# Peptides against a protein of PDB entry 3V4L, part 209

Target 1, 386 residues: chain A of PDB entry 3V4L
Amino acid sequence: GQPLAKDKVALLIGNMSYWEHPKLKAPLVDVYELTNLLRQLDFKVVSLLDLTEYEMCNAVDEFLLLLDKGVYGLLYYAGHGYENFGNSFMVPVDAPNPYRSENCLCVQNILKLMQEKETGLNVFLLDMCRKRNDYDDTIPILDALKVTANIVFGYATCQGAEAFEIQHSGLANGIFMKFLKDRLLEDKKITVLLDEVAEDMGKCHLTKGRQALEIRSSLSEKRALTDPVQGAPCSAEALVRNLQWAKAHELPESMCLKFQCGVHIQLGFAAEFSNVMIIYTSIVHKPPEIIMCDAYVTDFPLDLDIDPKHANKGTPEETGSYLVSKDLPKHCLYTRLSSLQKLKEHLIFTVCLSYQYSGLEDTVEEKQEVNVGKPLIAKLDMHRGL

## One batch from the design tools (peptide; made by RFdiffusion4, then SolubleMPNN)

Design b2_p21_7_s1 (from b2_p21_7, 13 letters changed)
Fold by OpenDDE base, seed 3:
Structure b2_p21_7_s1 (fold): chain B 386 residues (1-386), chain A 21 residues (1-21)
Amino acid sequence: as target 1 above (386 residues)
Amino acid sequence: EEFLLVPYSSDNSYVPEKIVL
C-alpha cells in the first residue's frame, strides 16, 4: 500500500543577522516560502529566524519532542555552515569568528536523536556551505548511526564546496530554494524529487562550476513528502504532539480597546514566523470632536530589544515585514516583534492613544496596559535555564 | 547589474564576490 506518515513535523531555521559574520538575506524568503509549501503538505511547521546557539539547541529539543514512531521529520537550515569529516555544522547567529564545533549544532547528532524516536522518515535540507573549517581541528566522535534505511540528505552544495545567495536590492531566494520550491509539492519519492532539483540547478549558468546539489540517502522505501498522514490521532502521544505544536502557533486574540475620550482601537496580531509577530492598531471609532488620533504601542519587555524608532510604522514594509504585508489590514500602525524566543515573561505592553480635540492646540494622551500572554514560540519557554 | 555573491560560510579572509547579471 502507499506509505502513511503517523504525522509530519518540520523545523525550519533561517540565520541571517550574524553578529561576527557576513549578513545574509535569502533565509528570510526561503524559510517563509518553504513554510507555506510544507503546510500545504500537511506538515506541522515551526519556522524560526536568527537563533543563538542556545535558542537553536532548544528549537531542536522542542522539534524532537514532536517526533515519534512513524512520524516524518524534516529539518531545513539556511545560514552559515561547514562540514568537517562528513559532519555538518549549522552556525548560530552569536557564533564567534572563527566559529568551532563547540559553537555550532552538529546535524548528525540531531539525526541520532531522530533515530532514537523511531521516525518513519528523516529529511535534512541543508542550505549552507560544506567547506572544511580549518580553524576547527575537532574530530567529533560520533556513535555509529542505526541502520534505519529512512534517511535523506539534500545538500545545497557538494562536499567541500560553497552554497550561495545572490544579494541585490530586492528579496530573492537562495540558489537551492529557488529550484527546490518548484518541485517540492510533486508526488514523488523524496530522492527522485531531489534528483530533479539537482538537474534543474545543474542547468543554471550561475551555479555551473560553483554549486551543485548532493543527495545522500539510505531510503529503502518509496516515501514522499506528499504521503498522507494517518487518520484520527489514536494515541496519547499524538495528542501531546498536536497540543505542543498548537502552543507554538497560537496568536493572541484581536482586542477592542475603549478609551475614556470615546475612541475605540482594534489591536490585532499576525504571525510572520513562529518567533516573529506583527502587532497592528487601527482606529475603529472616533468621536467627531477629535480631529487627529493615533494609537501607538510602547513599553515592551526589555528581552525583546524593541527600538521605538522601528515601531508604529505606517506600513508593514517599514517594519521589515515584506512577506506578510498583503495579508495585513490596511491603514494601521504596525510593529514587528522579531525575537519572540527571547520572551521570558508575558507580553505586556502599553497602547498609547494620542489625540487632539477640535479647537485645542494641545495633544492629549490616554494609556492602557495590555497583557496578551506568551504568543507563538514564547509558549515553549525557549530560554529555560538562562 | 552588479550583485554580490555571498557564500554561506565565513572565514577571516571573506571578500564578497561581485557578479554582473
Scores: peptide ipSAE 0.423, ipTM 0.870, DockQ to the pose 0.724
Fold by OpenDDE base, seed 5:
Structure b2_p21_7_s1 (fold): chain B 386 residues (1-386), chain A 21 residues (1-21)
Amino acid sequence: as target 1 above (386 residues)
Amino acid sequence: EEFLLVPYSSDNSYVPEKIVL
């Protein structure tokens, strides 16, 4: 029979807005496109951009809680990285320059913890450099990995080499994701799929002799990303996993706010990533006596670090939201919350209506406070311990 | 068109390579 996954869980991390390192662009597009593809493959996907060391650790811990016997686990990382002594290190956005192992996440430590879960498949897709970091002389004493036959590494590059993006005026994929995305939905053994991606990348004149995909596998079974999920959740643990994932993906319900002047505002929410949400407002009813009215969102929690200059934009693109803009309603004001993992409290904010009556010179303001609870990833309390 | 090849590593020698496509 076709292999069955007990469940499918993916954590996708894209780091691009580094504090002390060169900024990247492709991880935004790569995480978004990979999220949509993995969702078509019935993966429970957590997609996160621009994580600190602490936030990355918590994201990995929450991902590991979703893993269990026979579950398919996929970790994707796009960002800065290095490889010392056969250990791969993912670099958080807050990493110092130079970075060291104590400021980074070791992939082999994550693999060890995944092996303890008796997962049906472990896939690591590492879109980072594998060049040695000469500023880190630390030899990590990793405990011996269990001999398991369910591990696949897809490295975007070979050992000691670099992985790249091509930056231009527009949005583009990283080199690895550009080829991976075209094959990811194929009903093939994951190692065969990655081998075909390696051949496609090897034909690219831009990367020939600079970047080559490396596959490391212990996979003895025919396992594919297309393998169907086992139907009804058969265990209490599967129910808990489904509930935990659902919490991390719950958007606030759209609201109709009614002001005393008789103006009605539609307030809506859209997820760009698990930690990135767009708020949008629109005037849905205006009394004829009101000649002009605008609805602004303000007074966000300080933990979100929202600059008011970047809030209440006439287009999603002006907020930095280029990917979901087609799925958003038109003729709104848009605000992008890009750091929901930092939210310690409920998302409480003010909707401010500014309006003018016909024949009055002065603008009138009405305000309503809105509490939407903890949206998306903020329900996981990824800040617990700070 | 000028493109920048940007490596997914940071070292003190980081210089983006300009590629003309």
Scores: peptide ipSAE 0.421, ipTM 0.866, DockQ to the pose 0.768
Fold by OpenDDE base, seed 2:
Structure b2_p21_7_s1 (fold): chain B 386 residues (1-386), chain A 21 residues (1-21)
Amino acid sequence: as target 1 above (386 residues)
Amino acid sequence: EEFLLVPYSSDNSYVPEKIVL
């Protein structure tokens, strides 16, 4: 019969806003597009941008809690990385220059922990360089991996080689994701799918002699990303997993705020990623005696590092939200919260209405505090332990 | 057009390669 997944879970990490390293652009697009494709494949997707070492460790721990016997686990990483002695290291955004293994996450350590969960399939898609880091002389003492015939690595490049993005004026995928996205929905064994991606990449004149996909697999069964999820969640563990994922992806409900002047504001929320939310405000009712009015959001928790200069924009694109702008209502003010993993408390903020009456020169302000609880990934308390 | 080829590794000596497409 066709193999069945007990469930399907993916962790996607895109690091681009490095502190001490060259900034990247493609991980934003790659994580977004891969999220949408994996959702069409019935994956539970956690999508995270710009994680510190500590935040990456916690994201991996939360991902491992979603894994169980017969679950398909997929880890995607796009960002800076290296490979020493056959061990792949993902570089967090706060990594020093030069970075070392002590500042980075070892993929083979994550694989070991996934094997302890008795997963049905382990897929690693690593869009990072595999060049040796000469500043890291540490030989990682990795524990011996269990012999499991369910592991697939898709490396964006060959051992000792680099992976790239092409930066231009627009948004573009990284080289690996550009080819992967066209094949990802195909009902094929995952190793066959990746081999076709390797052939497509090999035809590209840009990558020829620079980057080539490498597949490493122990997969003895015909497993595909298209494999159906087995039935309703009948186990207590499957129910807990579904609830934990749903909790981490719950948006605040849209609300209508009513001000004393008779202005009504719609406050809405949209998820760009598991740790990135857009707040939007629109004036839905204005008394005729009010000639001008604007609704601003302010007084965000300090942990979110919200610059007021980047808040309350007339377009989603002015906030850096280039991908979800088509799905947002028009004629709003938009604010992007890009670091929801840093939120320790409830998201409490102020909606400020500034308005003017006909024939009065002075602007009037009314304020309303809003508590929306912990949105999205902030419900996982990824800061538990600092 | 001129594009920048940016590698997914940090090397202190790295100068982004300009490619013409």
Scores: peptide ipSAE 0.407, ipTM 0.863, DockQ to the pose 0.757
Fold by OpenDDE base, seed 1:
Structure b2_p21_7_s1 (fold): chain B 386 residues (1-386), chain A 21 residues (1-21)
Amino acid sequence: as target 1 above (386 residues)
Amino acid sequence: EEFLLVPYSSDNSYVPEKIVL
């Protein structure tokens, strides 16, 4: 019979905004597109951008809590990385230059922990370089992996080689995701699917002799990403997993704010990623005596590192939101919260209404404080490890 | 068009390669 997954869970990490390293662009697009594809495959997807070492550790720990016997686990990473002695290291955005294994997450350690969960399938998709880091002389003493025969690595490149993106004026996929996305929905054994992706990448003249997909697998069964999830969650663990995933994706409810001047504002929320939310404001009612009226959001928690210069924009794109802009209401002011994983407390902020009466030169301001609780990933207490 | 080929690794010698497509 066709294999069944008990459930399907994916963690997608895209690191771009490095502190001490070259900034990347493609991980934004790649994580977004892969999220949408995996959702069509009935995966529970946590999608995270720009994680520190601590935040990456916590994201992996939360991902491991979603794994259980017969669950399909998929980890995707796009960002800087290296490979020493067959161990793959994902580089966090706060990694020093040069980085070492002590500053990075070892994929084989994550695999060990996934094997302890008795998962039905373990898939790693690693869109990072596999060059040796000569600044790291540490030989990780890894415990021997269990023989589970359910492991698949899709490396964006060969051992000792580089993976790339092509940067231009627009948004583009990384090289690996460019080919992976076209086949990801195919009902094929995951190793066969990746082999076809490797053939497609091998036809690309741009990457020929620079980047080639490598597949490492012990997968003894015909497992596919298309394998159906076993019916309604009958176990307490499956219920907990569903609730935990739902919490990480719960948006604040849209609010109608009423100001003393008689202006009404709609405050709305949209998810770009599990840790990235767009706030938008619109004027839904304005008295005729008010000639100009704008609704700004301000006074955000300091932990979110919100630059006011990028807040309250006339377009989503001006905030750095290029992917969800088509799904947002028009004629709003937009603010992008890109670091919701840093939020320790409730998201409290101020809505400031600035307006002008007909025949008065002076602007008037009214303010309302808004508490929206913990949005999206901020509901997962990723901070409990200190 | 001129494009940058950017590797997913950082070292002290990192220089983006300019490619013409």
Scores: peptide ipSAE 0.423, ipTM 0.877, DockQ to the pose 0.769

Design b2_p21_7_s2 (from b2_p21_7, 12 letters changed)
Fold by OpenDDE base, seed 5:
Structure b2_p21_7_s2 (fold): chain B 386 residues (1-386), chain A 21 residues (1-21)
Amino acid sequence: as target 1 above (386 residues)
Amino acid sequence: ESFLLVPYSSDNNYVPEKITL
């Protein structure tokens, strides 16, 4: 029969807004597109942008809690990286220049922990350079990996080589994701799918002789990303996993705020990523005696580092939200919360209504505090331990 | 059209390669 997955779980990390390193662009698009494809494949996807070392460690730990016997685990990373002594290191956004192994996450350590879960499939998709870091002479003493026949690495490049994005005036994928996305939904053994992606990428004249996909596999079974999830959760652990994933993806309910002047505001929420949410406001009712009326969101928790100059925009694109703008309601004010993993408390903020009556020169303000709890990834408390 | 190849590594000598198609 067709192989069954007990469940399917993916962690996608895209690091682009580095503090001490060149900024990237493609990880935004790559994580978003891969999230949508993996969701069509019935994966439970956590998608995270711009993580610190500590936030990456916690994201990996939470991902490992979702893994169990016969579960398919997929880790995707796009960002800066290196490879020393056959160990792959993912570089967090807060990594110093030069970075070292102590500032980075070792993929082989994650693999060891995934092997302890007796997963049905482990897929690593590493869209990073594999060039040696000569500033890091640390030889990681990795414990011996278990001999398992369910591991697949898709490296965006060969050992000692670089992986690239193509930056232009618009949004584009990284080179690896550009070819991966076109085949990801195919009902093929994952190693066959990646081999076809390698052939397609090998035809790219832009990266020919610079970047080539490497596949490392112990996969002895026919396993595909298309393999169906088994029916109803058969264990308490499967129920816990489903609840934990649901917590990390719960949006606040849309609210209708009523002000004393008789103005009604719709407050809505949309997820761009597991750690990125758009808040939008619209005026749904206005008394005829009110000639002008605007609804602003303000007084956000300091942990979110929200610049008021980037809040309350007339378009999603003005907030830096280019990917979900088509799915948002029109004629709103938009605010993008891009760091929900930093939220220690409930998301409490103020909705400020500014309005003018016909025949009065003075602007009137009414304020209402809104508590929406912990949205999305903030429910996992990824800051617990700082 | 002009493109920049940007590597997914940081070094002190990083210079984006300009490709013209």
Scores: peptide ipSAE 0.402, ipTM 0.849, DockQ to the pose 0.795
Fold by OpenDDE base, seed 2:
Structure b2_p21_7_s2 (fold): chain B 386 residues (1-386), chain A 21 residues (1-21)
Amino acid sequence: as target 1 above (386 residues)
Amino acid sequence: ESFLLVPYSSDNNYVPEKITL
């Protein structure tokens, strides 16, 4: 019969805003588009941007809690990386220059932990360079991997080679994701799908002799990303997994705030990623005696590093939210919270209404405090231990 | 058009290659 997945879980990490390294752009688009495709494939997707070493470790730990016997696990990474002695290292945004293995996450260590979960399929999609890091002489003593015939690596490039993005005017995919996205929904064995992606990349004149997809697989069964999830979650572990994922993706409910002047504000929330949320405010009712009226959000928790200069924008794009702007209501003020993994407490902030009455020169302000609890990934407490 | 190829690795001596299509 067609193989069944017990469940399907994906962790997608896109690192762009490096502190000590060249900034990237494509991982934003790549993680977003891959999230939407994997959701169409009934994956539970955790999508994270710009993680520190500690935050990446915690994201992997939370991902491993979602894995169990017969579950399909997919790890995607886009960002800086290297390969030493056949071990792949993902570089966090806070990594020093030069980075070493002690500052990075080893993919083969993650694979070992996934094998302990008795997963049905392990897919690694690594959109990173595979050049040797000459500043890291550490020979990792990795424990012997179990012989599991369920591993697939899709490397964006060959061993010792580079992976690239093309930076131009606007947003574009990285080279690997540009070709992967066109095939990802096909009902094919994952190794056959990746081989077709390799052929499509091989036809690209830009990548010819610079970047080529490498497939490494032990997969003995005909498993596809399209394989259906086995029925209603009948195990206690499947129920826990579904609840854990649902908690990490729960948005605050939209609220209607009423001010003493009779102005009504709609406060809404949208997820861009598991750690990135857009807050938007709109005036839904204004008394006729009020001529000007604006609703600002302010007084965010310090842990979020919100610059007021980037808050309360007239468009989502002015906040850096280029991908979800079509799904947002128009004529709002928008604020992007890009670091929800840092939130130690409840998200408490102030909604400030600034308004003017007809025939009065003075601006009046009213304020309301709003507590929305822990939104999205902030429910997982990815800062536990700092 | 001219594009920058940006590699997914940090090298301190890396100069982004300008590709003209």
Scores: peptide ipSAE 0.396, ipTM 0.846, DockQ to the pose 0.763
Fold by OpenDDE base, seed 1:
Structure b2_p21_7_s2 (fold): chain B 386 residues (1-386), chain A 21 residues (1-21)
Amino acid sequence: as target 1 above (386 residues)
Amino acid sequence: ESFLLVPYSSDNNYVPEKITL
């Protein structure tokens, strides 16, 4: 019969905003597009951008809590990376220059932990370089992997080579995702699907002789990303997994704020990623005596590192939100919270209404504090590991 | 058209390659 997944869970990490390394662009698009494709495949997807070492460790730990016997686990990473002695290292955004294994996450260590969960399928999609890091002389002593015959690696490049993005005017996919996205929904054994992606990538003149997809697999069964999820969650573990994922994706409810001047504001929330939320404000009622009014959000928790220069923009794109702008209400002020994983407490902020009366030159301000609880990934206490 | 080919690795001498098609 067709294989069944007990459940399907994916962790997608896109690192771009490196502190000590060249900034990337494609991981934004790649994580977003892959999230939408995997959701169509009935994956529970956690999508995270710009993680520190500590945040990456916690994201992996939370992902491992979602894994269980017969669950399909998919890890995607796009960012800086290297490979030493057949071990793949994902580079966090806070990694020093040069980075070493002690500053990075070893994919083979994650694989070991996934094998302990008795998963039905383990897929790694690694959109990173596989060049040796000569600044790291550490030989990882990895415990011997179990023979589970359910492992697939899709490397964006071959051993010792580079993976690339093409930066031009606008948003573009990385080279790997550009070809992967066109086939990801196909009902094929995952290794066959990746082989077709490799053939398509091999036709790309830009990366010919520079980047080639490598497939490493022990997969003995005909398993596909299209394999149906086994019906209603019957186990306590499956219920916990569903609840944990749902918590990580719960948006605050939209609010109608009423000010003393009689202005009414709609406050709304949208998810771009599991750790990235857009707040938007709109004037829904204005008394006729008020000629101008704007609703700003301010006084965010310091842990979110929000630059006021990028807050309260007339377009989502001016906040750095290029992907979800079509799905947002028009004629708002927009603020992008890009680091929700840093939020330890409730998201408390101020809505400031600035307005002017007809025939008065002075601007009046009214403020209202708003508590929206823990939005999205901030509901997962990723901080409990220290 | 001119593109930058940007590798997913960092080294001390990182210079994006400019490709013109």
Scores: peptide ipSAE 0.405, ipTM 0.852, DockQ to the pose 0.785
Fold by OpenDDE base, seed 3:
Formats: structure tokens, sequence, C-alpha cells
Structure b2_p21_7_s2 (fold): chain B 386 residues (1-386), chain A 21 residues (1-21)
């Protein structure tokens, strides 16, 4: 019969805003587009941007809690990285320069933990360099991997080679994702799909002799990303997994705020990523005596590191939200919360209504505090212990 | 047009390569 997945779970990490390393741009687009494609494939997707070492470890731990016997696990990473002695290291945004294995996440350690979960398929898509890091003399003593015959690596480049993005004035995919996205929905064995992506990349004149896809597979079965999820959740573990994923993706409900002046504000929320949320405000009713009226959000938790200069923009694009702007209501004020993983407490903030009456020169302010609980990834308490 | 080719690794001697397309 056709292989069935017990469930399908993906963790996507895109690191761009490095502290001590060159900043990247493509991981934003790549994680967003891959999230939308994997959702069409019935994956439960956690999508995270700009993680520290500690945040990456916690994201992997939460991902491993979503894995169980016969579950398909997919890990995608786009960012800085290296490969020493056949071990792949993903570089967090807070990694020092030079980075070492002690500052990075080893993909083969994640694979070992996935094998302990008895997963049905393990897919790693690594959009990072595989060049040796000569500043890291650590030889990882890895235990021998189990023979599970369900492992696929898609490396954006060959061993000892670099992976690249092309930075221009606009948003663009990284080189690997540019070709992967065109094939990802095909009903093919995952190794056959990746081989077609390798051929498509090999036709690109820009990357010829610089970057080429490598496939490493121990996949004995015809498994595809299109394989259907097994029907009704038959176990308590499947219910727990579904609840854990749902918690990480729960948006706050839209609110209608009423002010004493008779102004009504709609407060709405949209997810860009599992750790990135857009807040938007709109005036839905005003008395005719009020000639000017704006609804600002302010007084955010300090853990979110929100610069007020980047809040309350007239367009989503002015917040840095270029990808979801088409799906947002128009004629709002927009604020982008890009670090929800840092939120230790409930998201409490102030809605400040600034307004002017006809025939009065003075601006009046009314304020309401709003508590929206823990939005999205903040429900997982990824900072437990800091 | 000139584009920057940016590698997904940090090297202390990293110089962004300008590619003209």
Amino acid sequence: as target 1 above (386 residues)
Amino acid sequence: ESFLLVPYSSDNNYVPEKITL
C-alpha cells in the first residue's frame, strides 16, 4: 500500500540578523514560502526567525516533543553554518566570531534524537555552507546512528563548498529554495524530488562550479512529502502532539475597544511566523465631533525590545512585513513583534487613543491596557531557565 | 546590474563578491 505518515511535523529556522556575522536576507523569504508549501502538504509547521543558541535548542526540543513513532519529521535551516568531519553545525544569531561547535547546533545530534522517537521519515534541508571551520578543532565523538533506513539530507551545497544568496534591492529566495519550491509539491519519492532539484540548480549559470545540491540518503522505502497523514488520532500521544502544535499557532482574538469619547477601535492580530506577529488597529466608529483620531499601541514588555520608532506605521511594509501585507486589512496602524520567543510573561500593552474635537486645538488622549495572553510560540515558554 | 553574492558562512576575511548580471 502507499506509505502513511502517522503525522507530519516541520521545524523551519531562518537566521539572518547575526550579531557578529554578515547579515542575511533570503532566509525570511525562504522560511515563509516553505511554510506555505509544507502547510499545503498537511505538515504541522513551526517557523522561527533569528534564534539565539538557547532559543534554537528549545525550538529543537519542542520539535522533538511533536515527534513519535511513524511521524514524518522535517528540519529546514537557512543561515550561517559549517561542516567539520561530516557533522553539520547550524550557527545561532548570537554566536561569537569565530564560532565553534560549543556555540552551534549539531544536526547529527538532532538526527540521533529523532531516531530515538522511531520516526517514519527524517528529512533535513540544510541551506548553509559546508566549508570546514578551521577555528573549531573539536572532533565530535558521535555515537553510531541506528540503521533506520528513513533518513534524507538535502544539502544546498557539496561537502567543503559554500551556499549563497544573491542580495539585491528586493526580496529574493536563496539559491536552494529558489529551485526547491518549484518541485516540493510533486508526488515523488523525496530523494527523486531532490535529484530533480539538483538538476535544476545545475542548469543555473550563476552557481555553476560554486554551489551544487548534495543528496545523502538511507531511505529504503518510497516515502514522499505528499504521503497522506493517517486518519483519526488513535492515541493519547497524538492528541498531546496536536495540542502542543495548536498552542504554538494560536493568535489572540480580535478585540473591539470602546473609549469614553465614543470612539470604537478594532484591534487585530496576524501571524507572519511562529515568533513574528503583526498588531493592527483601525477606527471602526467615531463621533462626528471628533475630527482627527489615531489609535497607537505602546508600553510593550521590555523583553520584546520594541523601538517605538518602528511601531504604529501606516503600512505593513514600513514595519518590515513585506510578505503578509496583502492579507492584512488596509488603512490601519501596524506594529511588528519579531521576537515573541523572548516573551516571558503575558503580552500586555497599552492602546492609546489620540483625538481632537472640532473647535478645540488641544489633543486629548484616552488609554486602555490590553492583555492578550501568550501569543503563538510564546505559549511554549522557550526562555524557561534564563 | 551589480548584485552581492553572500555566502552562508562567516570568514574573518569575508569580502562580498560583486556579480554583474
Scores: peptide ipSAE 0.396, ipTM 0.848, DockQ to the pose 0.750

